# Ledger of designs, part 21: peptides against a protein of PDB entry 8OXM

Target 1, 371 residues: chain A of PDB entry 8OXM
Amino acid sequence: FKAEFRLAGGVNLPKIIDCVGSDGKERRQLVKGRDDLRQDAVMQQVFQMCNTLLQRNTETRKRKLTICTYKVVPLSQRSGVLEWCTGTVPIGEFLVNNEDGAHKRYRPNDFSAFQCQKKMMEVQKKSFEEKYEVFMDVCQNFQPVFRYFCMEKFLDPAIWFEKRLAYTRSVATSSIVGYILGLGDRHVQNILINEQSAELVHIDLGVAFEQGKILPTPETVPFRLTRDIVDGMGITGVEGVFRRCCEKTMEVMRNSQETLLTIVEVLLYDPLFDWTMNPLKALYLQQRPEDETELHPTLNADDQECKRNLSDIDQSFNKVAERVLMRLQEKLKGVEEGTVLSVGGQVNLLIQQAIDPKNLSRLFPGWKAWV

## One batch from the design tools (peptide; aimed at target 1 H187 L215 F364 G366)

Design b1_p12_6_s4 (made by RFdiffusion4, then SolubleMPNN; from b1_p12_6, 9 letters changed)
Fold by OpenDDE base, seed 4:
Formats: structure tokens, C-alpha cells, sequence
Structure b1_p12_6_s4 (fold): chain B 371 residues (1-371), chain A 12 residues (1-12)
């Protein structure tokens, strides 16, 4: 290991370290402390399985449909080593960085990211109608700019076109796989884009199996398909390449029902894999800037006393696991709202749900659904 | 892990 480290931004202050392998190659690593990387590691394994299924199918293989993975080595329940995704940038950093974000550069007369967030926070406890109206005002005054990512990074028109297609395919694959696994919406800082491939890397996979629906502000979209995500696809948006790649991915997932159910069943019942949402995790994921001051969790270890009967915990856990498996089976059968849909019908419904400004307006403002 | 072993069996 080199003696020097860099801080990556973020609350947990992850350390970027360089190590020299036995092969003499330098490798950059991200060391996270105070973070449980087990869920990330498990989800990377599930993504590798999905990639294997996608690679076995001729139609998805020809399209190079893959979900990007990164290496995770959990060291403890609160520490691990990640592959540093060198040459990636968070979509949020590119779009809404306070100094040089693409919105500020290309749309200097639009609302600032802060103004948008403030407006949406002011209505957070209001009606769905008031949220929708303010969201539409925000969207009108905060126009998408993510098309400029590929234009800035890929100056050659042929390369630009190929990379825009790679991006669109990556969004499609990750959206459908993410829907099947119940990843839900993704914070803009938890989606990285590769500056060389234009493919997405999803990080911090702390919400899976639709646990985002039980958050204090429940998720209302099947995956992140916000205006900037769509803008990165270019003029066709969700039509053509994106839709077809979603359909082909969904077809492979549905045709792999037995395998996916078996794997997820094993994961849900793995005692080492805590996928359930807990109140502390929910608070952390939807923490308000105003609440940052008081929650020093002096987790005094000593409150042993909640001997909840092991039997009631196990029964509650089993019922949650069974519900997750039933919902996964429904998704893989194309059952949406009690109706069996074709692959095209199901994909269409999911796209419509994901782009619906009524659904987007109801999301937690901290996740910036207007970006 | 037990998961990796099951994945290997299912992917074999």
C-alpha cells in the first residue's frame, strides 16, 4: 500500500488508497469505514448472475446488455474495500455540482439546484397536488442537460453515437434488472457514469427487494428514469433503443424465472444477508439537513432489553421474505396490479410509471427527482 | 459463500 490516501467526498469520508499487487500493478481501492458492504457484495453477485443470463441469450448478447459491476470485499459489518471506479463520475456531480455542474453551465438562467431542492422541501409535507404543481414549476425552470455529457466526452460523431447507444443500453439493462431486484429509485450520487464507456455503475445498493416502498416517503417509481437520465439517451428518449433493450432484458429475466426465484430465495433466507429496512437505515436514507445536528447516535450498546420473542421476529421475517418472493414471481410472470401483461406491455407500464411527473413529484426531495 | 456455491451450481 502507498503511504498516502485521498478522501473521497461524502458523509462517511471513504479513503482512496493505491496498492501495488503481487503482479507489480498499481490498483486504486476505496476503503469505506462505518458502512456495511455485504449488501453491495451480494447485489454484485446477483448482477453477475443477471449478466450471465444476458450473455447466454443471443439477442441480449448481440446488444451487449450488461449491468456494470465493481469488486467489493467486505472486511467487517462496518468496513470493506471497494474497487475504485476510476474514470467514473457521479451523475449528480456532473449535473448539479455547485460550481461547474452542467445545469449551471448550459442553463445559467434556470433555477439553481438549491432553489429546486428548497421549493420541493417546502412542499414535502403538503398534498400530492401541491407537490405536483411545484414539481412542474421546478421542471419548467430546470431543463435537462445530460445530453451534454456524451457531447463533452466524445468529440468524434461516430464515437459519440456509439457511446450514446452504450449509455442507453446501460440505462435499460440496469432499469429492468433493478426493477426485478426491487432497487427502486437511485440517488444521483449513487449512479456513476464511466467517462470512457458511457455505461452506468450503480453503487451503494442499500435498498433492494422493494424496501424503498416502506420508507417514510415511499418510492413511487420502479427505477430512476428522470428527465436528465432520459436526456442522455438523445432525441429518441425512451423510444427505440431504450424500449427495445428493456424488452429484451425483461424477456431474459422472465424466461429465467426459476433461476432468479431460487437465487433470491437463498439470499432472502441467508442469515448473513440483512436486506430488511430498519428505522435507522430509513432515517439515514431520508435524513433532512435540519436533523443533522441532533442525531449523534450515541448508540449506547446497553439496551439489551428488547427480548422480542425470537418466534415473532422469525415469523415476521418469513412473512416479509415470502411477500418479496411472491412479488418477484409476479414481476417475472408480468403480473402488474393483478393483470398479466406481455413483455412489451409490462415494459411500457414501467416506463410510464418511471417518467410520470405525478410519481416523480411524490419522491423524497433529497433524491432530486427533477434531475 | 453458500450463495456463491449455489450460484456456481445454478450457472454450471
Amino acid sequence: as target 1 above (371 residues)
Amino acid sequence: SRFEAILEELLA
Scores: peptide ipSAE 0.010, ipTM 0.592, DockQ to the pose 0.022
OpenDDE base, seeds 1, 2, 3, 5: peptide ipSAE 0.010, 0.009, 0.007, 0.009; ipTM 0.577, 0.596, 0.563, 0.576

Design b1_p12_7 (made by RFdiffusion4)
Pose (drawn by RFdiffusion4):
Structure b1_p12_7 (pose): chain A 334 residues (1-279, 317-371), chain P 12 residues (1-12)
Amino acid sequence: FKAEFRLAGGVNLPKIIDCVGSDGKERRQLVKGRDDLRQDAVMQQVFQMCNTLLQRNTETRKRKLTICTYKVVPLSQRSGVLEWCTGTVPIGEFLVNNEDGAHKRYRPNDFSAFQCQKKMMEVQKKSFEEKYEVFMDVCQNFQPVFRYFCMEKFLDPAIWFEKRLAYTRSVATSSIVGYILGLGDRHVQNILINEQSAELVHIDLGVAFEQGKILPTPETVPFRLTRDIVDGMGITGVEGVFRRCCEKTMEVMRNSQETLLTIVEVLLYDPLFDWTMNPFNKVAERVLMRLQEKLKGVEEGTVLSVGGQVNLLIQQAIDPKNLSRLFPGWKAWV
Amino acid sequence: SAAVAELEALLE
């Protein structure tokens, strides 16, 4: 074990450690004290199940739809450990860096990130109309730059297109799974982009199962489909590879709702922390019902096809009205 | 609460 450890930031102060194994290769681990990783363990297990199901299905096997997973080992009710992701860089560090940010490098005339943050802070005390107007003004003077990422990393057109296609597929699959699982904490620091495979990885998974509505600022989108992601998917935008991959993933999930419910039914017997406190779990049953409704496409008794559900999710995600009400720190304009 | 505090720290 290495004698030094680093802080990753945050109120809980997670610890980062390095371990040297028998082969001598250093491996980085993140011990997360005062936090419950059992929910993250369930998220990783369902991620692995979805990846296996996508691999089993011939339609998705050809498309090489995969979910990037990292091992999470719970150690107690209030602590645990997880595998650190190597060879990845934060999206916000690449895009909105103060020093060498992509938006500043490419579009110096556009508004800086500090100006946008100041405007968002000043407008949180305003009404809906002023928030919508400021958001539209910010979007008018802030063009997406993320499409140049692979252009700056993959000079060869074949490798560049391969990485772009893998990025698009990974974004579609991750967005579908996050909607199904109700993942809401999807700001720039929770998503890491690989410098080689260019596949997005979700690292935080801190809150899910429709928790954003519980937060003071509700989460009005099921997944992150901001202007930067759409521009980086290519000229075609959401139409094309993203829509088809979302449809295929939704079909696979509808075909495997039995396995998904079997995986998620680990609750109701060993409830995790933050639940059943302050004296057939109530919120566990509620989230199981909500997941079943999402999987069956019933909701309030209405039937919805896979294509219609995908179109509705795209419309909700790209709607500026929903983006205006989001938390300013979520960086909806970014 | 901790999640909101982390989001507010991004505005600084």

Design b1_p12_7_s1 (made by RFdiffusion4, then SolubleMPNN; from b1_p12_7, 7 letters changed)
Fold by OpenDDE base, seed 2:
Structure b1_p12_7_s1 (fold): chain B 371 residues (1-371), chain A 12 residues (1-12)
Amino acid sequence: as target 1 above (371 residues)
Amino acid sequence: DNIIKELEELLK
């Protein structure tokens, strides 16, 4: 390791370190503390398996449908090392950086990212109707700009077109794989874009198996398909390439049902893999930046009630695991809301759910559904 | 072991 480190920012202040491998190559690594990277490591293994399935199918292989993966080395329950995704940027940094974000550069007369956040925070405890109205006002005054990512990074028109297709394919593949695995917490800082490939890298995989639905503010979308995500696809939006890539990914996932169920079953019952949402994690994920001051957890040590018998914890865990497996089986059969859908029908439903401003308006304001 | 300790010390 080099003696110098950089801070990556964020609450946990992850440290960027440069390491020289035994091969003499320098590699950047992200060292996270106070974070359990075991879930990230497990999800990366599942993504690698999904990639293997996608590469076996001729149609998905021809489309180069892959979910981007990175190396994770858990060191303890509270620390680990991530492969630094060199040449990636958080989509949130590109879009909504306060100093030089694409929204500010291309839409200087729109609401600021802060104004949008504030408006949505003001209605956070209000009715769904009030949230929807304010969300629509925010969306009207905060127009998408993510098309400019590929235009800034790829000046050659042929390269630009190829990279926009790579982006669209990456969004499609990660959206469907993420939906099958119930991947949540897809806020704009948890999605990186590769500045060379235009492919997405999903990070912080700590909300999986639909555990985002049990957050204090439940997740209401199957994946991130917000207006900026769609704008990055270009003029066709979700139609054509995106939809077809979703359908082909879903087809491979559904045709691999037995394999996916077996893998997820092994993972859900792995005693080393804690995938369950706990109250502290739920509070952390939906904590307001302004509320950092007053949550001294006076966890008064009347943890007397945490003597739920080990048997009741195990029974509750098993029931949650069974429910997750049943829901995964439904998804892989194309069962949505008690109805069996075709691949095209299922993908269409998921797209409609993901772009519905009623669903988007109900998300936690920190998710930034207007971006 | 030593690398883990160095990384844990780096995280303090």
Scores: peptide ipSAE 0.018, ipTM 0.516, DockQ to the pose 0.034
OpenDDE base, seeds 1, 3, 4, 5: peptide ipSAE 0.014, 0.017, 0.018, 0.016; ipTM 0.472, 0.500, 0.524, 0.495

Design b1_p12_7_s2 (made by RFdiffusion4, then SolubleMPNN; from b1_p12_7, 7 letters changed)
Fold by OpenDDE base, seed 4:
Structure b1_p12_7_s2 (fold): chain B 371 residues (1-371), chain A 12 residues (1-12)
Amino acid sequence: as target 1 above (371 residues)
Amino acid sequence: NNIIEELQSLLE
């Protein structure tokens, strides 16, 4: 390794290191501490399988529908090495980071990201009606700008068009695969965009199998399809390319039901893969800025022998795994709310759910559903 | 082993 490291921003202060391989090539890596990368590694394997299925189908192969993957090497339950996604930026950094974010640059008279967050936090404990009204006010005064990403990065009109198309395809593939795997809504910092390909890279895959629905503020959308995500597709929005790519991805997923069920079953029952939501993880994912001051990392996991009867834990775990498998089977059959839908009907329902401002207004304000 | 120890020392 090189003797120098850089800090990546974030609570866990991940270290960016450069290593020289046996091939003499320098490779940048992200070393994370205090983070369980096993779930990320498992999800990357599932994404690789989904990519294999998508490459076997002629219609998805022709469209180059893939979910972007990165290399993960878990070193322990709390450490690992990630491939540094060189030439990527978090969409949140491009959109709302500091005074140089695209919202501030293109919409200087709109509400600041801080004002939007404050307004939505003030209503966090209020009715759904009050949340919806404030969300609509925020949305009216915080207009989407993500169209400018491709316009800034790709000056040639033909390249710009192809990259906007690549972006739209990437959103479609990741949305449908993410829905099938129950990744739910994604924080804007956990979606990277590649500055060369315009494809998305989903990172920090700590919520899977609809575990976002059991958070203190449950997820209400099948995937992130916020106004900026849609704005990046250009004038057609969710229509045309996005919809067709979702339908073709869903078709491949549904036609691969047996394979997907078998793989997910193996993963759900893997004793090394803890996918279940725990209260500490739930608090961490939905932590309030005010609560940052008191969580000293002094939770020594003292050996409190909570002799929970092994039998009751195993029975509870098995029932959760069975429910996840049943719900996965329903998704792959097109069963939504007890009704069997066509691929087009199911994709339409998911798109409508994901863009519904009533659903978006109910999301955890920390995840910035107005972005 | 040595790489893991080096990486662990970078996490401390």
Scores: peptide ipSAE 0.018, ipTM 0.529, DockQ to the pose 0.033
OpenDDE base, seeds 1, 2, 3, 5: peptide ipSAE 0.014, 0.017, 0.018, 0.012; ipTM 0.496, 0.505, 0.499, 0.481

Design b1_p12_7_s3 (made by RFdiffusion4, then SolubleMPNN; from b1_p12_7, 5 letters changed)
Fold by OpenDDE base, seed 5:
Structure b1_p12_7_s3 (fold): chain B 371 residues (1-371), chain A 12 residues (1-12)
Amino acid sequence: as target 1 above (371 residues)
Amino acid sequence: SDIVKELESLLK
């Protein structure tokens, strides 16, 4: 290891270390502390399996539909090494960096990212109607700019066009697979974009199997398809390439039902894979900025695991696991709200749910649904 | 492994 490390931003202050491999190649690694990377490691394996299924199908293979994966080496229950996604940036860093984010650069007269956050925090405890009205005001005064990512990075028009297509395909593939797996917590810091490929890399995979729906502020969208995400697709938006890539991905997932159910069943019952949402994790994910001051690191999590009777825990766990499997089976059959949909009908419903400003306005303000 | 201990020491 090099003696020098860089701090990556964020509450957990992950350390970026440079390692020389046995092959003589320098590799950046993110050493994440105070976090269980086992969930990320498991979800990366599931994504690799989904990629294998997508490569077997001729239509998805021709479109190069893949989820970008990274190497995860969990070291302990609270530490691990991530292969740092070299040449990636969080979409939030590009869009809403406090110093020189794309919104500030291209839309200097719009609301600041801070003003948007503040307005949505002020209505967080208000009615859905009040949240919707304020969200619409925020959206009107915070116009999307993510089209400029590809324009800044790819100056050649032919390359620009191909990279915008690669982006759109990546959003489609990750959205559908993420929906099938019930991937949550898709805030703008948990989605990276590759500056060379324009493909997305999803990180921090700790909210899966629809556990985002049991958060104090439940998740109301199937995946992130916010205005900036759509703006990055260019003038076609969600129509044409995105929709077709979603449909082709969904076709492969539905046709792979038995394989996906078997894999997820094994994972749900793996005692080493804690996928369940706990109250402490829920509080951590939806912390208020005001609460950052009182979390002195002196919570020795030697707080006694309340020995809830093993029997009642096991019965509650099994019921949650069964419900997750049933809901996964429904998704893979195209069952939405008790109705069996075609692939096109299911994909259309998911797109409409993901772009609905009523659903977006109900999200936790930290998710930044206006971005 | 010694590598794990070294990495865990970097997390402290």
Scores: peptide ipSAE 0.016, ipTM 0.485, DockQ to the pose 0.035
OpenDDE base, seeds 1, 2, 3, 4: peptide ipSAE 0.015, 0.015, 0.015, 0.016; ipTM 0.470, 0.490, 0.482, 0.495

Design b1_p12_7_s4 (made by RFdiffusion4, then SolubleMPNN; from b1_p12_7, 7 letters changed)
Fold by OpenDDE base, seed 4:
Structure b1_p12_7_s4 (fold): chain B 371 residues (1-371), chain A 12 residues (1-12)
Amino acid sequence: as target 1 above (371 residues)
Amino acid sequence: DDIIKELESLLK
């Protein structure tokens, strides 16, 4: 390794290191501490399988529908090495980071990202009606700008068009695969965009199998399809390319039901893969800025022998795994709310759920559903 | 092993 490291921003202060391989090539890596990368590694394997299925189908192969993957090497339950996604930026950094974010640059008279967050936090404990009204006010005064990403990065009109198309395809593929795997809504910092390909890279895959629905503020959308995500597709929005790519991805997923069920079953029952939501993880994912001051990491896992009867834990775990598998089977059959839908009907329902401002207004304000 | 220890030393 090189003796020098850089800090990547974030609470866990991940370290960017450069290593020289046996091939003499320098490779940048992200070393994370205090983070369990096993779930990320497992999700990357599932994404690789989904990519294999998508490459076997002629219609998805022709469209180059893939979910972007990165290399993960878990070192322990609390450490690992990630491939540094060189030439990627978090969409949140491009959109709302500091005074140089695209919202501030293109919409200087709109609400600041801080004002939007404050307004939505003030209503966090209020009715759904009050949340919706404030969310609509925020949305009216915080207009989407993500269309400018491709316009800034790709000056040639033909390249710009192809990259916007690549972006739209990437959103479609990741949305449908993410829905099938129950990744739910994604924080804007956990979606990277590649500055060369315009494809998305989903990172920090700590919520899977609809575990976002059991958070203190449950997820209400099947995937992130916020106004900026849609704005990046250009004037057609969710219509045309996005919808067709979702339908073709869903078709491949549904036609691969047996394979997907078998793989997910193996993963759900893997004793090395803890996918279940725990209260500490739930608090961390939905932590309030005010609560940052008191969580000194002095949770010594003292050996409190909570002799929970092994039998009751195993029975509870098995029932959760069975429910996840049943719900996965329903998704792959097109069963939504007890009704069997066509691929087009299911994709339409998911798109409508994901863009519904009533659903978006109910999301955790920390995840910035107005972005 | 040594690589893991080196990486773990970087995480301290």
Scores: peptide ipSAE 0.021, ipTM 0.569, DockQ to the pose 0.034
OpenDDE base, seeds 1, 2, 3, 5: peptide ipSAE 0.015, 0.019, 0.016, 0.017; ipTM 0.516, 0.522, 0.502, 0.503

Design b1_p12_8 (made by RFdiffusion4)
Pose (drawn by RFdiffusion4):
Parts: sequence; C-alpha cells; structure tokens
Structure b1_p12_8 (pose): chain A 334 residues (1-279, 317-371), chain P 12 residues (1-12)
Amino acid sequence: FKAEFRLAGGVNLPKIIDCVGSDGKERRQLVKGRDDLRQDAVMQQVFQMCNTLLQRNTETRKRKLTICTYKVVPLSQRSGVLEWCTGTVPIGEFLVNNEDGAHKRYRPNDFSAFQCQKKMMEVQKKSFEEKYEVFMDVCQNFQPVFRYFCMEKFLDPAIWFEKRLAYTRSVATSSIVGYILGLGDRHVQNILINEQSAELVHIDLGVAFEQGKILPTPETVPFRLTRDIVDGMGITGVEGVFRRCCEKTMEVMRNSQETLLTIVEVLLYDPLFDWTMNPFNKVAERVLMRLQEKLKGVEEGTVLSVGGQVNLLIQQAIDPKNLSRLFPGWKAWV
Amino acid sequence: ARAEAVIAKRLA
C-alpha cells in the first residue's frame, strides 16, 4: 500500500489510495467514507446486466453497444470502496477550463465561463421570464466547441470516425439507461471521457431513482443532451445513430424487463442508508413502481411505442424551457 | 445531507 493519499474534494472528503499488487502495477482506488455505495453497487450490477443483455441480442451485438463499468465494493452501511477510472479526462476540464478551455481557445470573442456563471448567479433571484431570456442570450453567444475533440485527438479520418461513432453509441446507451434508472446528477464533473476509446463513463452516480425532483432545483431532463454533446455527435445531431441506438436499447429493455426487475428487486429486504429512518419499504416500492412504469411504457395508463418514447425523451432533453429551470451549477448551456 | 453535498459540488 502506498504511504500517501489524496483528497478528491467535496463535503464528504473521499480518499484516494494506490495499491501495488503482485505484478507491481499500481492500481488506484477510491474509498468513500460517510457515504453508502450499496446504491452504486446496484447501479453497477444493473449496468453489467444491461451490457450482457446488449451483447446477447444480435441486433445490438453488431452495433457493439456497451456500457463502461467500474467495480464498486461496499464495505459497510456507511462506507465502501470503488475502482478509480484511469485514462479519462473530465468533460468540464476539457471544455470550460479557465486556463486552456476549448471554448476560450476556439471562440475568444464568446462569453467566458465566469461571465455565464455570474449571470446565472445574478438571475437565480429573478422570475421565469428573465431566466428564459438570459438563458437564450447566453446560448446565442456561446457556440458548442466539443465537436473538435476527436478532431484534435484523432488525425486519421478512419480512427476519427470510429471514435465518433463509439462516442455516439455510448452516449445513446448511457442516456437510455440513465433515464430508465432516473439518474439526475449529470453535470460536467460526473462524466469522464476516455482519451483513447472516446466513450463517456459515469463516475458519481451519487443520486438516482428520480432524486433530482427532491432537490430544491428540480431536474427537468432525463439525461444530459446539451448543445456540446449533440454537436460532438456530428452534423446529423440527435437524428441518425443516436435515435436508432436509443430505439434498440429501449427494445432490448422492453424485452428484458423481467431480468431488470429481478436485478432491481434486491431491495425491500436490506434497505440502505438515508431510508426508513426517523421512526415492503415505502420509497423502495415507489421506485420499483416507477421503474416498472418506465419499462412497460404505461406511465398514467398511456401506451407509448419505443420510437415515440425516444422522440419524447429527445424533445424533453433539448427543450430550452426545461434547460432554463435547471441548476446553474449543472451547466445546462455547456 | 446529500442534498447539501450535491449543491456544494455543483457550485464548485
């Protein structure tokens, strides 16, 4: 074990450690004290199940739809450990870096990230109209730059297109799974982009199962589909590879709702922390019902096809009205 | 507590 450890930041102060194994290769682990990783363990298990189901299905096998997973080992009710992701860089560190940010490097005339943050802080005390107007003004003077990422990393057109296609497929699959699981904490620091495979990885998973509505600022989108992600998917945008991959993933999930419910039914017997406190679990049953409704496409008794559900999700995600009400730290304009 | 931690992280 290495004698030094680093802090990853945050109120809970997670610890980062390095371990040297028998082969001598250093492996980085993140011990997360005062937090419950049992929900993250369930998230990783359902991620692995979805990846296996996508691999089993011939339609998705050809498309090579995969979900990037990292091992999470719970150690107690209030602590645990997880595998650190290597070879990845944060999206916000690449895009909105103060020193060498992509938006500053490519578009010096556009508004800086500090100006946008100042405007968002000044406008949180305003009404809906002023928030919508400021958001539209910010979007007018802030063009997406993320499309240049692979252009700056993959000079060979074949490798560049391969990485772009893998990025698009990974974004579609991750967005579909996050909508199904109700993942809401999807700001720039919770998503890591690989420098080689160019596949997005979700690292935080801190809050899910429709927890953004509980937060003071509700989460009005099911997944992150900001202008930068759409521009980085290519000229075609959401139409094309993203829509088809979303439809395929939704079909696979509709075909495997039994396995998904079997995986998620681990609750109601060993409830995790932050629940059933302050004296057939109530919230567990509620989230199971919500997940079942999402999977069956019933909602309030209405039937919705896979294509219609995908179109509705795209419309909700790219709607500036929903983006205006989001948390300013979520970086909806970014 | 999680809500405060999430808000603090987003503002970081």

Design b1_p12_8_s1 (made by RFdiffusion4, then SolubleMPNN; from b1_p12_8, 7 letters changed)
Fold by OpenDDE base, seed 2:
Structure b1_p12_8_s1 (fold): chain B 371 residues (1-371), chain A 12 residues (1-12)
Amino acid sequence: as target 1 above (371 residues)
Amino acid sequence: SKIEAILAELLA
């Protein structure tokens, strides 16, 4: 290990360390403190399995449909080492960085990212109708620019086209697999883009199995398919390549139902894998800027350990696990809202749900649904 | 891992 470290931004102040491997190669590592990386490690193994299923199918293999994975080494319940995704940037840093974000560069007359966030925070406690109206105003005055990522990084037209295709395939694969696994918390800092491959890397996998629906502001979309995500696909948008790659990914997932159910069942009942949403985690994920001032730790919360009988906790856990498995089985059968859909019908419904401004307007403002 | 073992059994 080198003696020097850099701080990555964020609440937990992760440390970027450089290490030299036994192979003499320098590798950057992200050391997270206070985060439980066990969930990330488990979800990376599930993604590797999904990649194996996608590589076995001739149609998905020919399309190079894969989820980008990273190495996670959990060191303790509160510490671990992540392989730093070298040559990746958070999509939020590229799009909405305060200094030199793509929205500011390409759309200087639009609302600032701060103005958009402020407007959506002002209506956070308002009706769904008021949220929708303000979201539509924000969207009208904050036009997508993510098409410029590939245009800036790939000057050769043939390379540009191939990278835009790789991006579109990566979005499709991660969206469908993320939906099947109920992956939440897909804000613009939890999605990295590789500057060389244009593929997405999903990080911070701490909201899975639809636990995002139990958040104080429930998640209302199956995956992130916001206007900038769509703009990165270019003029075809969600049609053509994206839709076909979603359908082929969904086909492989549905045809792998038994394998997926068996694996998820083992994970849900693994006592080392805490996937359940707890109140502290929910508060952390949806912290309001106003709530930072009132979290004076009044030390006097009496340890009324509600000794919920171990039996009642176990029964409640088992009932949640059973519901997760039942919902996973429904998704893999194409059961949506009590109706059995074809692969094309199911993918179409998911795309419509993900792009619906009514669903997007209801998300927590920190998710930045206008980006 | 437990997952890798189960995967090895399910994919065998």
Scores: peptide ipSAE 0.018, ipTM 0.671, DockQ to the pose 0.021
OpenDDE base, seeds 1, 3, 4, 5: peptide ipSAE 0.018, 0.017, 0.007, 0.017; ipTM 0.649, 0.662, 0.543, 0.672; seed 5 fails the geometry check

Design b1_p12_8_s2 (made by RFdiffusion4, then SolubleMPNN; from b1_p12_8, 9 letters changed)
Fold by OpenDDE base, seed 5:
Structure b1_p12_8_s2 (fold): chain B 371 residues (1-371), chain A 12 residues (1-12)
Amino acid sequence: as target 1 above (371 residues)
Amino acid sequence: SKIEAILAELES
């Protein structure tokens, strides 16, 4: 270990440490000191399984459809080492997270990322109609720029084209796998892009099995398919390569129903795998920047033993787990809103839900649905 | 783990 560390930024101030492996390779590692990395570790194993299923199928293998994985070593309930995805950048960092973000560079006359966030925070407690109107105004004055990622990184036209295809395939695979697993909290800091492969790496997997729907501001989209995500696909958008890769991924998932159900069942009943949403986690995920000042750790909040009878907690847990399994089975059968859909019909519905500005306008402002 | 066993059965 080097004696020096860097801060990656964010509320938890994760420490980036440089380690020299026994192989003599330097590896950057992210040490999170307040997050439960066990959920990330488990979800990475599920993604590896999904990748194995995708590699077995000839059509998905030919398309190189994979969800990118990273090594997670949980050290405790509150600490772990993430293998920092070397050569990746958060999509939010590239787009909006710095003064020289792609939106500022390519669209200097558009609203700033701060102005967009402020406008959406002002209407957060308003009607869905008011949220939609303000979201449409924000979107009109904040035009997508993510096409420029591949143009900046890949100067050769043939390489650029192949990398844009790799990006589109990665979005498709991760979107469908993420939907099947009910992966939430897909804000722009939780999605990295590999600067060499143009593939996405999903991090912070702490909202799974549709637990994002029970947040104080519920998630209203099946995956992140915002305007910048679509813009990165180029002129074809959600059509052609993206749609076909979603359909081929969904075909493999639906044909692997028994395997997926068995694995998820084992995980849901693993006492070491806390996937359930709790009020403190919900508050943390949807914390307002203004509320950071009042979370002085009053260490002395009495352990009022909410002795909720262990039996009532266990019965509530089992009912939630059963509901998750039933919903997973429905997804894998193509059952959406009580209707059985074909793979193409199901994928089409999911795409329409994900790009619907009415759904996007209802998301928590911290999710940055206008990006 | 049980997942590793299922993965191993999926790699065989």
Scores: peptide ipSAE 0.021, ipTM 0.643, DockQ to the pose 0.021
OpenDDE base, seeds 1, 2, 3, 4: peptide ipSAE 0.023, 0.020, 0.016, 0.018; ipTM 0.655, 0.634, 0.610, 0.619; seeds 1, 2, 3 fail the geometry check

